Peptides against a protein of PDB entry 8OXM. Designs and how they scored, part 187

Target 1, 371 residues: chain A of PDB entry 8OXM
Amino acid sequence: FKAEFRLAGGVNLPKIIDCVGSDGKERRQLVKGRDDLRQDAVMQQVFQMCNTLLQRNTETRKRKLTICTYKVVPLSQRSGVLEWCTGTVPIGEFLVNNEDGAHKRYRPNDFSAFQCQKKMMEVQKKSFEEKYEVFMDVCQNFQPVFRYFCMEKFLDPAIWFEKRLAYTRSVATSSIVGYILGLGDRHVQNILINEQSAELVHIDLGVAFEQGKILPTPETVPFRLTRDIVDGMGITGVEGVFRRCCEKTMEVMRNSQETLLTIVEVLLYDPLFDWTMNPLKALYLQQRPEDETELHPTLNADDQECKRNLSDIDQSFNKVAERVLMRLQEKLKGVEEGTVLSVGGQVNLLIQQAIDPKNLSRLFPGWKAWV

## One batch from the design tools (peptide; made by RFdiffusion4, then SolubleMPNN)

Design b2_p19_8_s2 (from b2_p19_8, 10 letters changed)
Fold by OpenDDE base, seed 5:
Structure b2_p19_8_s2 (fold): chain B 371 residues (1-371), chain A 19 residues (1-19)
Amino acid sequence: as target 1 above (371 residues)
Amino acid sequence: LTERLKRKVEDMEKALLEE
C-alpha cells in the first residue's frame, strides 16, 4: 500500500488507495469505510450472469450490450475494497460540481445546482401539485448539458459518434437489467461514467428488489432517465438506438426467466445477503443535510417491542421474499399493472414512466431528478 | 471543422428520425 490516499467525492468520503500487487502492478483501490459491500458483491455476480445471457444472444452480442462490472472484496460487515474504476468519474461530479461543473460552464445564467436543490427541498413536505410546479420551474431554468461530456472527451467526429453510441447502449442495458432486479438509489453520485469508453458503471447496489418503493419518500421511476441522461444520447434521445437496445435487452431477460428466477430465489434466501430495507438504512439514504447534527444516538427505540417472536420475523421475511419473486416473475412475463405487454409495449411504458415529470417531481430531492 | 462535422452528423440523425 502507498502511504498516500485521495478522498473520493461523496457523502461517505471513500478513500482511494494506490496498491502495489505481488505481481508488481499498481492497482487503485477504493476503500469504503462504512458500507456493507456484500450487497455490491452479490449484485456484481448477478450482472456477470446477465452479461453471459446477453453474450449468448446474437442480437445483443452484435450490439455489444453489457453492464460494466467491478471487483468487490468485502473486508468486514462495514468495510471493503472496491477495485476503483480507474478513469471513471461520477456523472454528478461532471455535471454539478460546485466550481467547474458542466452546467456552470455551459449554462452560467441558469439556476445553480444549489438553487435547484434548495427550491426542491422547500417543497419536499408540500403537495404533489406544488412539487410538480416547482420542478417544472427548476427544469425550465436548468437546461441539460451532458452532450458536452462526449464532445469534450472525444474530439475526433468518428470517435465521438462511436462513444455516444457506446454510452446510449450502456444506459439501455443497465436501465433494463436494473429494472428487472428492482435496482434503486440511482442518484448522480451512484452512477459513474468511464472517460475512455463512455460506458456507465453503477455503484452502491444496496437498494435492490424494489426496496426503494418502501423508502419514506418512495421511488417513482423504474431507472434514471433524466434530462441530462437523455441529452448524453444526442439528438435522437430515447428513440432509435436507446429504444432498440432496451427492447433487445428485455427480450433476452424475458427469454431467460427460469434462470433469473432460480438465481434470485437462491440470493433472497441467502442469510449472508441482507437485501431487506431497515429503518436505519432508510433514514441514512434519505437523510437531510440539516438533520446530520440531530442524529443523537437516541435510537433508544425500546428494544422491548422489536422482540416480535423470531417466528413472526421469519414469517414476515418469507412473505416479503415471496412478493419479490412474484413481482420478478410478473416483470419477466411482461405483466405491468395487471396487463400483459409485448416487449415493445413494456419498454415503452418504462420509458414513459422514467421521463414523466410528475414521477420525477415526487422523488427525494437528494436524487436530483432535474439533472 | 470537427464541430461542423459533429453538427452534420446530428442533422443526418434527425432527418433519419423524421423519415
Scores: peptide ipSAE 0.246, ipTM 0.845, DockQ to the pose 0.013
Fold by OpenDDE base, seed 1:
Structure b2_p19_8_s2 (fold): chain B 371 residues (1-371), chain A 19 residues (1-19)
Amino acid sequence: as target 1 above (371 residues)
Amino acid sequence: LTERLKRKVEDMEKALLEE
């Protein structure tokens, strides 16, 4: 290990450590503290299985629809080594870095990322109407700029076009598979973009199986499809390549229902795989700046006396696992709100839900739905 | 140049939508 570490961008400030292997090669390793990297490791295996299904279908294979995966080596429940994806940057770092972010560079007269966050934090406890009005004001004064990522990285027009298509396909594949697995909305620091391929890498997979819906501020979108995510697709936005790639991905997922159910069932009942939302994890994911002062460690150990019978804990867990499996089966049948939809109808509903400013305005302000 | 490139890309995207 080199004594020097770099901070990776992100809420958890993960440390990038350069390690020299026994082969004499330097490898960048991300050391995450406090996160259960076993969940990331399991979700990478699920993504590899989804990639295998996508490669078996001729239409998805021709479109090169894949989810980017990375190696995870869990060391403990709270520590592990990630193979850092060399040549990736967090989308949040590119867009809203305080010094040189693309919003500041291309839109210097717009609101700062801090001003946007402040305005949305001020209305966090307000009505949905007040949240929507402030979100629309923020959106008018914070215009999308993510189109400039491909324009900065790919100067050749033919390469630029190919990379923008690769980006659009990557967003489509990850959005649909993310919806099936219930990953929900993703913080902009937990989405990396490859500077060479323009493909996305999703990291920190601590919210899965729609557990984002039971957060103190529940998720309201099936996946992250914010204005900057759409702006990166170019002028057609969600229409055309994105929609068609979503439909072809959804078709493969629905046609693989039995396989996906069997895999997820095995994972939900794995005693080594803690996918359930707990209060500490919920607090960590949606911590308010005001709550930093009240987290005195005086949560005394005296909550030992909730001897909830081992039977009641097991029955509660089984009921949550059954609900997750039922909801997964509904998604794979195209059942939305009690109605059976076609692949095109289901994909259309999901896109409309993900881009709706009313849904985006209700998200936790810390996840920056205006970016 | 950027607008002419945008139009050519839009035309290529439309052509890829029709295939």
Scores: peptide ipSAE 0.026, ipTM 0.601, DockQ to the pose 0.013
Fold by OpenDDE base, seed 2:
Order: sequence, then C-alpha cells, then structure tokens
Structure b2_p19_8_s2 (fold): chain B 371 residues (1-371), chain A 19 residues (1-19)
Amino acid sequence: as target 1 above (371 residues)
Amino acid sequence: LTERLKRKVEDMEKALLEE
C-alpha cells in the first residue's frame, strides 16, 4: 500500500488507495468503510454467471453482450475493498457535474441540474398529475446531451461508431439482466461509463429482487432508460441495435430459467446475503440532502424488543423469498401482468415502461429521471 | 455460499472452455 490516499468523494468518503501487487503492478483500490459490499460481491458473481450464459449462446456471443463486472473483496459487513474501475466516470459526473457538466456546456440556456432537482423536489409529495406536468416542463427545458460523450472521447469516426455500438449493447445487456435480477437504485452516480470501452459499469447493487418497489417512493421503471441514456445510443434511439440486443439477452435469460432460478434460490436463502429491504436502508437511499444534518446516530441499538418470535420473522422472510422466486419465474416465462408475452412483446413492454414519462415522473427526485 | 457460487461459476467457466 502507498502511504498516500485520495478521497473519491460521495457521502461515505471512500478512500482510493494505490496498492502495489506482488507482481509489482500498481492497482487502485477503493476502500469503502460503511457499505455492505457483500451484496455487490454476490451480484458480481451472478453477473459472471449471466456472462457465461451469454457467451455460450452464439447470437449473444457474436454481439459481445456482457455485463461489466468488478472485483469486490468484502472485509466485513460494513467494509470492503473494491477494485476501482480505473478509466470510468459516473454518468452523472459527465452529465451534471456543476459548471463542467455536458448539459451546462452544450445546453447553457437550459435549466441547471439544480433547478431541475429543485422543481421535482417541490412536487415530491404532490399528485401524480402535478409530478407529470412538472417533469414534462423540466424535460422540455433540459434536453439530452449524452451523445457528446462518445463524440468527445472517440475522435475517429470508425472508432466512434464502434464505441456507440458497444455502449448500446452494454445498456441493453445490463437493462435486461438488471430487470431479471430486479436491480433498483439505478441513479446517475450508480452507473459508471468506461472512457475507453464506452461500456457501463453498474455499482452499488444493494437494491435487488425488486426491493426498489417497497421503497417509500416505489421504483416504477424496470431499468434506467432515460433521455440521456437513449441519446447516447445516437439517432436510432431504442430501436434497432438496442431492441435486438435486449431481445437476444432476454432469449438467453428465458432459456436459462432453471439455472437462474436455482442460483437465485440459493442466494435468497443464504443467511449471509441480506437482500431484504430494511427501514434504515430505505431511509438512507431516499434521504434528502437537507436531512443529512439531523440523522444523528441516535438510533439506539436498544430496540431489542422486536424479538418477534424467530418463527414469525422466518415465516415472513420465507414468504418474501417465495414471492421473489415466483416473480422471477414469471419474468423468465414472459408473464407480465398475468399475460404470457413473446420475447419481443416482453422487451417491448419493458422499453415502453422504462421510457414512459408517467413512470419516470413518479420516481424519487434523487434518481434524476430527467437525466 | 460465496464459495458454492464461486465453484458454480468455475464449473460454468470450465464447461465454456470445453465447448
């Protein structure tokens, strides 16, 4: 380890440490001191299995459909070492970082990211109709710019085109795999883009198995397919490459039903894998920036009194696990809202749900659905 | 469980190298 460390920024002030390996290579490590990295480690293994399934299939292999993975070494329930994804940037940092963000650079007359956030926070407790109207106003005055990522990073036209295709394929693969696994909390800081490959790296995998639907503000989209995400695909948007890659990924997932169910069943009943949403985690994920000051750690550990019978907790847990497995089985059969869909029909429904401004307007403002 | 999953991934990777 080098004696020097850098702060990566963010709420938990993760430390970037440069490590010299036994091979003499320097590797950047991100040390998180308060996050449960076990969920990330488990989900990385699930992604590796999904990648294995995608590599076996000729159609997905030809398209190089993969979900990007990173190494996670859990040190404790609240600490771990991440292999820092060198050469990645959060999509939120590129898009909406202060005055240097792509929105400010390319659309200087649009609403600021702060103005958009403020407007959506003002209506957070309002009707769905009021949220929709304000979201549409925000969207009209905050036009997508993510196309410029590939244009800035890849000056050669042939490279630019290939990288835009790599991006589109990465979005498709991660969207479908993420939907099957019920990944939530896909805000713009939890999605990194690789500056060399244009592939997405999903981080902070703590909201899985549709536990985002039980948040105080439920998640209403199957994955992040916001206007900037679509703009990064270029002129074709969600049509052509994206749709076809989603369909081919979904086909592999559906054809791997038994394998995926067996994997998820083993994970759900792991006593070391806390996938369930708890009230503290829910509060943390949907905390307002203004409320950061008042969460003194006066959550005394002394509420020992919820020794509700171990039997009732276990029965409630088992019922939630069974429901997750049933819902996973439905997804893998193409059952949506009680109807059996073809792969194309299911993918179409998911795309429509993900781009619907009514669904997007209902998300927690911290998710930044207008970006 | 991480070791069971790791073994399952390793078995799947090995099976991919045999195809």
Scores: peptide ipSAE 0.006, ipTM 0.465, DockQ to the pose 0.018
Fold by OpenDDE base, seed 3:
Structure b2_p19_8_s2 (fold): chain B 371 residues (1-371), chain A 19 residues (1-19)
Amino acid sequence: as target 1 above (371 residues)
Amino acid sequence: LTERLKRKVEDMEKALLEE
């Protein structure tokens, strides 16, 4: 370990530490001091299993369909070391976080990221109709620029094409596997892009098994397929490579139903794996910047009194776990809204749901659905 | 630089529609 550390910023003040491995390589590590990294660790294991299934199939192997994984070493319920994805950047940092963000550089006359966020926060408590109108105005005045990522990083045309293809494959694989696992909270800071491979790395896996649907502002999309995500694919957008890679990924997932159900069943009943949404987690994920002031650290209060009858907790937990397994089985059978769909029909429905401005306009403003 | 990148996108985009 180097004696120097950097703060990564954010509410939990994660520490970036540089470690020298036994291989003599320097690796950045993110030490989270307040987050339960066990959920991330477990979901990384599930992604590794999904990658194994994808490598066994000839069509997905030829396409190199994989979810990028990172090493998580949980140290406690509240601390762990993430292998910081060296050579990755949050898509939000590239697009909107800096004065040099791609939107500001390529679209200087569009709304600022701050103006977009402000407009969507102003309508947060309004009707779905008012949210949709303001979202469409924001989208009209905030045009996609993520195509420029690959163009800035890859100057050679042949390399650029291969990297854009790798990006599109990565989006497809992570979108379908993320949907099957019910992965939520896919905001622009929880999706990293590798500056060398153009592949996505999904971090902060704390919203899984569709628990994003029980947030105070429910998640309305199966995965992040926003306008900038699509713009990074180039002209074909969601067609061609992306659609075919989604279909081939979905085919492997559906053909692996028994394996995936068995894995998820073991995880849902693991007493060390807290996947359930709790009110504190919901508040943390959808907290407004204005509400940061009043969360006094006084929730050191006694673990003692919420011994509500073990029986009622167990019955409520078991009913939630059973519903999650049932919904996972439906997805793996292609059952959507009570209808059995083909792989192509299911993938098409998911793409349409993910790009629908009505669904996107209903998301929490912190998710930045206009990006 | 930004305009050169925009043109490069448009040209590479057109080339990809021809394949």
Scores: peptide ipSAE 0.016, ipTM 0.477, DockQ to the pose 0.015; fails the geometry check

Design b2_p19_8_s3 (from b2_p19_8, 13 letters changed)
Fold by OpenDDE base, seed 2:
Structure b2_p19_8_s3 (fold): chain B 371 residues (1-371), chain A 19 residues (1-19)
Amino acid sequence: as target 1 above (371 residues)
Amino acid sequence: LTERLKNQILNMEKALLEE
C-alpha cells in the first residue's frame, strides 16, 4: 500500500488507495469504510454465474453478452476493498456534472440539472398526475445528449460503431439480468461507463430482489432505460440490437430457471447475506441532498431487532424469501401480471414499462428519471 | 433520411451480429 490516499468524494468519503501487488503492478483500490460490501460481493458472484450461462449459449456468446464485474473483498460488515473500476466514469458525472456536463455543453439553453431536480422535488409529495405533467415539462426542456459519449471517446467511425454496439449490448444484458435479480437503485451515479469498452459497470448492488418496491417511494421501472440511456444506443434506440439482445438474454435466463432458482435460494437463506430492506437503509437511499449532512448511519440496526421474538422474525423473513423465490419463478416462466408471455412479449412489456413516462415520473427525484 | 439511416444502421448492426 502507498502511504498516500485520495478521497473519491461522496457522502462516505471513500479512499482511493494505490496498492503495489506482489507482481509489482500498481492497482487502484477503493476502500469503503461504512458500506456493507458483502451484498456487492454476492451479487458479483451471481453476475459471474449469469455470465457463465450467457457464454454457454451460442447466440449470447456470439453477441458477447456479459455483465461487467469487479472484485470486491469485504473486510467487515461495514468495510471492504473494491477493485477500483479504472477507466470508468459515472454516467451522471458525464451527463450532469455542474461545470462540464454533456447536457450543459450540448444543450446550454435547456434547463440545468439542478432546475430539473428542483422541479421534481417540488412535486415529490403531489399526485401522480402533477408529477407526470412536471416530468413532461422537464423532459421537454432537458433533451438527451448521451450519444455524444461515444462520439467524444471514439473518433474513428468503425471503432465508434463497435463501441456503441458494445454499449447497447451491455445495457441489454444488465437490464434483463438486473430485472431477473430484481436489482434496484439504478440512479446515474450507480452506473459507470467504461471509457475504453463503452460497457456499463453497475455498482452499489444493495437493492436486490425487488426490495426497491418497498422503498417509501417505490420503484416503478424494471431497469434504467431513460432517455439518455436510449440516446446512447443511437438512432435505432431500443429497437434492433437492444431488443434482440434483451430477448436472447431473457431466453438464456428462462432456460436456466432451475439453476437460477437454486442459486438465489441459497443466497436468500445465507445468514451472512442481508438482502432485506431495513428502515435505515430505506431512509438513506431516499434522503434529500439537503439532509445528507447530519444522518451518519451510526445507528446499528442491531439494537432494535434484538427485542422481537426470534421465531416471529424468522417466520417473517421466510415469508419474504418465499415471495422473492415465487416472483423469480414467475419472471423465469414469463408470468407478468398473471399472464404467461413469450420471451418477445415479456421483453416488450419490460421495455414499455421502463420507458413509460408515467412510471418514470413516479420515481424518487434522486433517481433522476429525466436523465 | 432518418428511416434510411435507421435501416442502414440496423443492417450494419445485423451484419456485426452475424459475424
Scores: peptide ipSAE 0.046, ipTM 0.706, DockQ to the pose 0.013
Fold by OpenDDE base, seed 4:
Structure b2_p19_8_s3 (fold): chain B 371 residues (1-371), chain A 19 residues (1-19)
Amino acid sequence: as target 1 above (371 residues)
Amino acid sequence: LTERLKNQILNMEKALLEE
């Protein structure tokens, strides 16, 4: 271990540590404090399984459809070591960094990221109509710029085109796999983009199995497909490569129903894998910037009062697990809102839900649905 | 012009997926 560390930024102040392996190779490691990395580790295993299914199918293999994975070593419920995704940047850092973000560089007359967040926070407790109106005003005055990522990184037109396709395929694969696993919307800091491959790496997988729908501000989208995510695909947007890659990924998932159900069932009943949403985790995920000061002392409140009978806890857990499995089975059958859809119909519905400004306007403002 | 460019890109994208 080198004595020097770097801060990666973010609320948890993760430390980047350079380690020399026994092979003499330097490896960067991200040490997260205060995060449960067990969920990340389990989700990486599920992603590896999904990648195996995608590699077995000729249509998805030809398209190189994969979800990017990283190594996770959980150390405790509150600490772990991640393989630092070298050569990646958070899409949020590229887009909305305070001084040099792409929005400020390419759209200097648009609203600042701070102005957008302030406007959406002011309406957080308002009606859906008021949220929608303010979201549309924010979107009008905060135009997407993520197309410039590939243009800045890949100056050769042929390479630029190939990398934009790699990005679009990565978004499609991660969106459909993320929908099947119920990852929901993803904060812009929890999506990394590889500066060499243009592929996405999803980190901080603390919300899975649609547990985002039971948050104080429930999720309203199946995956993150915001305006900047779409802008990175270029002028075709969600049409063409993205849609086709979603359909081919969904075909593989639906045809692998029994395998996916069996694996998710094992994970849902694993006593070491706490995937359930608890009130403290929900508060943490949707904390207001103003509430950061008071929560320091109460993390020592004794685990004593949840002496609900072990039988009632077990029955409640089993009912939640059964509901998750039933919903997963519905997704894998193409059952949406009680209707059986074709792969194309299901993918179309999911895309429309994900890009709908009415759904996006209802998301938690901290997750920046206008980006 | 945008539709023509879109179709041209879609054709290039299709060709790259068939290789």
Scores: peptide ipSAE 0.027, ipTM 0.632, DockQ to the pose 0.013
Fold by OpenDDE base, seed 5:
Structure b2_p19_8_s3 (fold): chain B 371 residues (1-371), chain A 19 residues (1-19)
Amino acid sequence: as target 1 above (371 residues)
Amino acid sequence: LTERLKNQILNMEKALLEE
């Protein structure tokens, strides 16, 4: 281990450590000191299985549809080493960094990222109508710039086009796989982009199986398909390549129903895999920056009343696991809101839900739905 | 150069929409 470390951005300030392996190779490692990396490790195994299914299908293999994976080594319940994806940057760091973010560089007369966040925080406890109006004002004065990522990194036009295509395919694959698994908490710091491949890397996989819907501010979108995410696809946006890659990914997932259900069932009943949302985790994920000072862990919530009989806890857990499996089976059958949809119909519904300004305006302000 | 590049990109995007 080198004595020098760098802080990665984000609330948990993870340490980037350069390590020399026994093979004499330098490897960057991300040390998370407060997160349970077991959830990330399990979800990486599920993504590897999804990649195996996508590689077996000729249509998805020809399109090189993959979800990017990374190695996770859990060290303890509160610490682990991530293989840091060398040459990745959080999309939030590129777009909305305080000093040199792409929005500030390309749109200096737009609202600052701070002004946008402040406006949305002011309406957080307001009606859905007031949230929608302020979100539309923010969006009008904060125009997308993510097209400039590929333009800055790839100066050759042919390479630029291939990388923009790789980006669009990566968004499509990760969006559909993420939807099937019910992946939440897709804020701009939990999505990295590879500076060489233009592919996305999803990190912090602790909100899965639609547990984002039971947060104090429920998640209202199936995946992140915000204006900057779409701007990175180029002139066609969600049409053509993105839509077709979503449809081909969804087709493979639906045709692999038995395999996906069997694996998820084993994981849901694994006592080492805590996928359930707890109140402390919910509070942490939706904590306001202003409230960071007052959360002294008053661990003095009297342990007395939470002696709900072990039997009632186990019965409640089993009923939640059964509901998750039923909802996964519905998704894999194309059942949405009690109606059976075709692959094209289901993908279209998910795209419309993800881009709807009414759904986006209802998200927690920390998710930054205007980016 | 920018307009020629835009037209090439548009033509490549159109070809990808037709495949």
Scores: peptide ipSAE 0.025, ipTM 0.635, DockQ to the pose 0.013; fails the geometry check
Fold by OpenDDE base, seed 3:
Structure b2_p19_8_s3 (fold): chain B 371 residues (1-371), chain A 19 residues (1-19)
Amino acid sequence: as target 1 above (371 residues)
Amino acid sequence: LTERLKNQILNMEKALLEE
């Protein structure tokens, strides 16, 4: 360990520690001091399993379809070492950084990221119709620029093309795997892009098994497929490589139904794996920037032993776990809204749901659905 | 991007979809 540490920004003030491995390589480690990294660790194991399934299939192996994983070492319920994804940047940092963001650089006459956020916060408590109108105005005046990521990083045309394909494949794989697992909270700071591979790294896996749907502002999209995410794919957008990689990933997931159900069942009943949404977590995820000041540190998580009878907690937990397993089984059978769909039909429905401006306009403003 | 380059990229993407 180096004697020096850096503070990463954020509410929990995570410490970045540079570690020299036994191989002589320096690795940055993110030490989170308040977050439960157990959920991230468990979800990384599930992603590794999904990668194993994807490598067994010839079509997904040829396409190198993988979800990027990172090492998580949970030290306690409140502390762990995250392998900092060295050579990655949050997509939000590239796109909407206040000084040097790609939107400001390439679209200086568009609305600022701050103006967009302000407009969407003003309508946060309004009707879905008013949210949709303001979202469409924001989208009209905030045009996508994520195509420039690969263009800035990869000057050679052949390399640029291969990296854009790697990006598109990574979005497809992570979108379908994320949908199957019900991964939520896919805001622009929870998705990193590797500056060398153009692959995505999904972090902060604390909203899984569709628990984003029970947030105070429910999640309305199956994955992040916003205009900038699509713009990074280039001229074909969601058609061609993206759609086909989604279909091939979904085929592997559906053909691996028994394995995936068995794994998720073990995880749902693991007493060490708290996947359930709690009110404090919901408040934290959907806090307004203005409300950050009043959370006194004195809410010891220990005192809300609401003596719900252990029996009622267990029965309520078991009923939630059963519903999660049933919904996972439906997804793996292609059952959407009570209808059995083909792989192509299911993938098409998910793409349409993810790009629908009506669904996007209903998201929490902190999710930044216009980016 | 010129329309010609767009079409070349589209054709390369289609060819990769036929593999």
Scores: peptide ipSAE 0.030, ipTM 0.697, DockQ to the pose 0.013; fails the geometry check

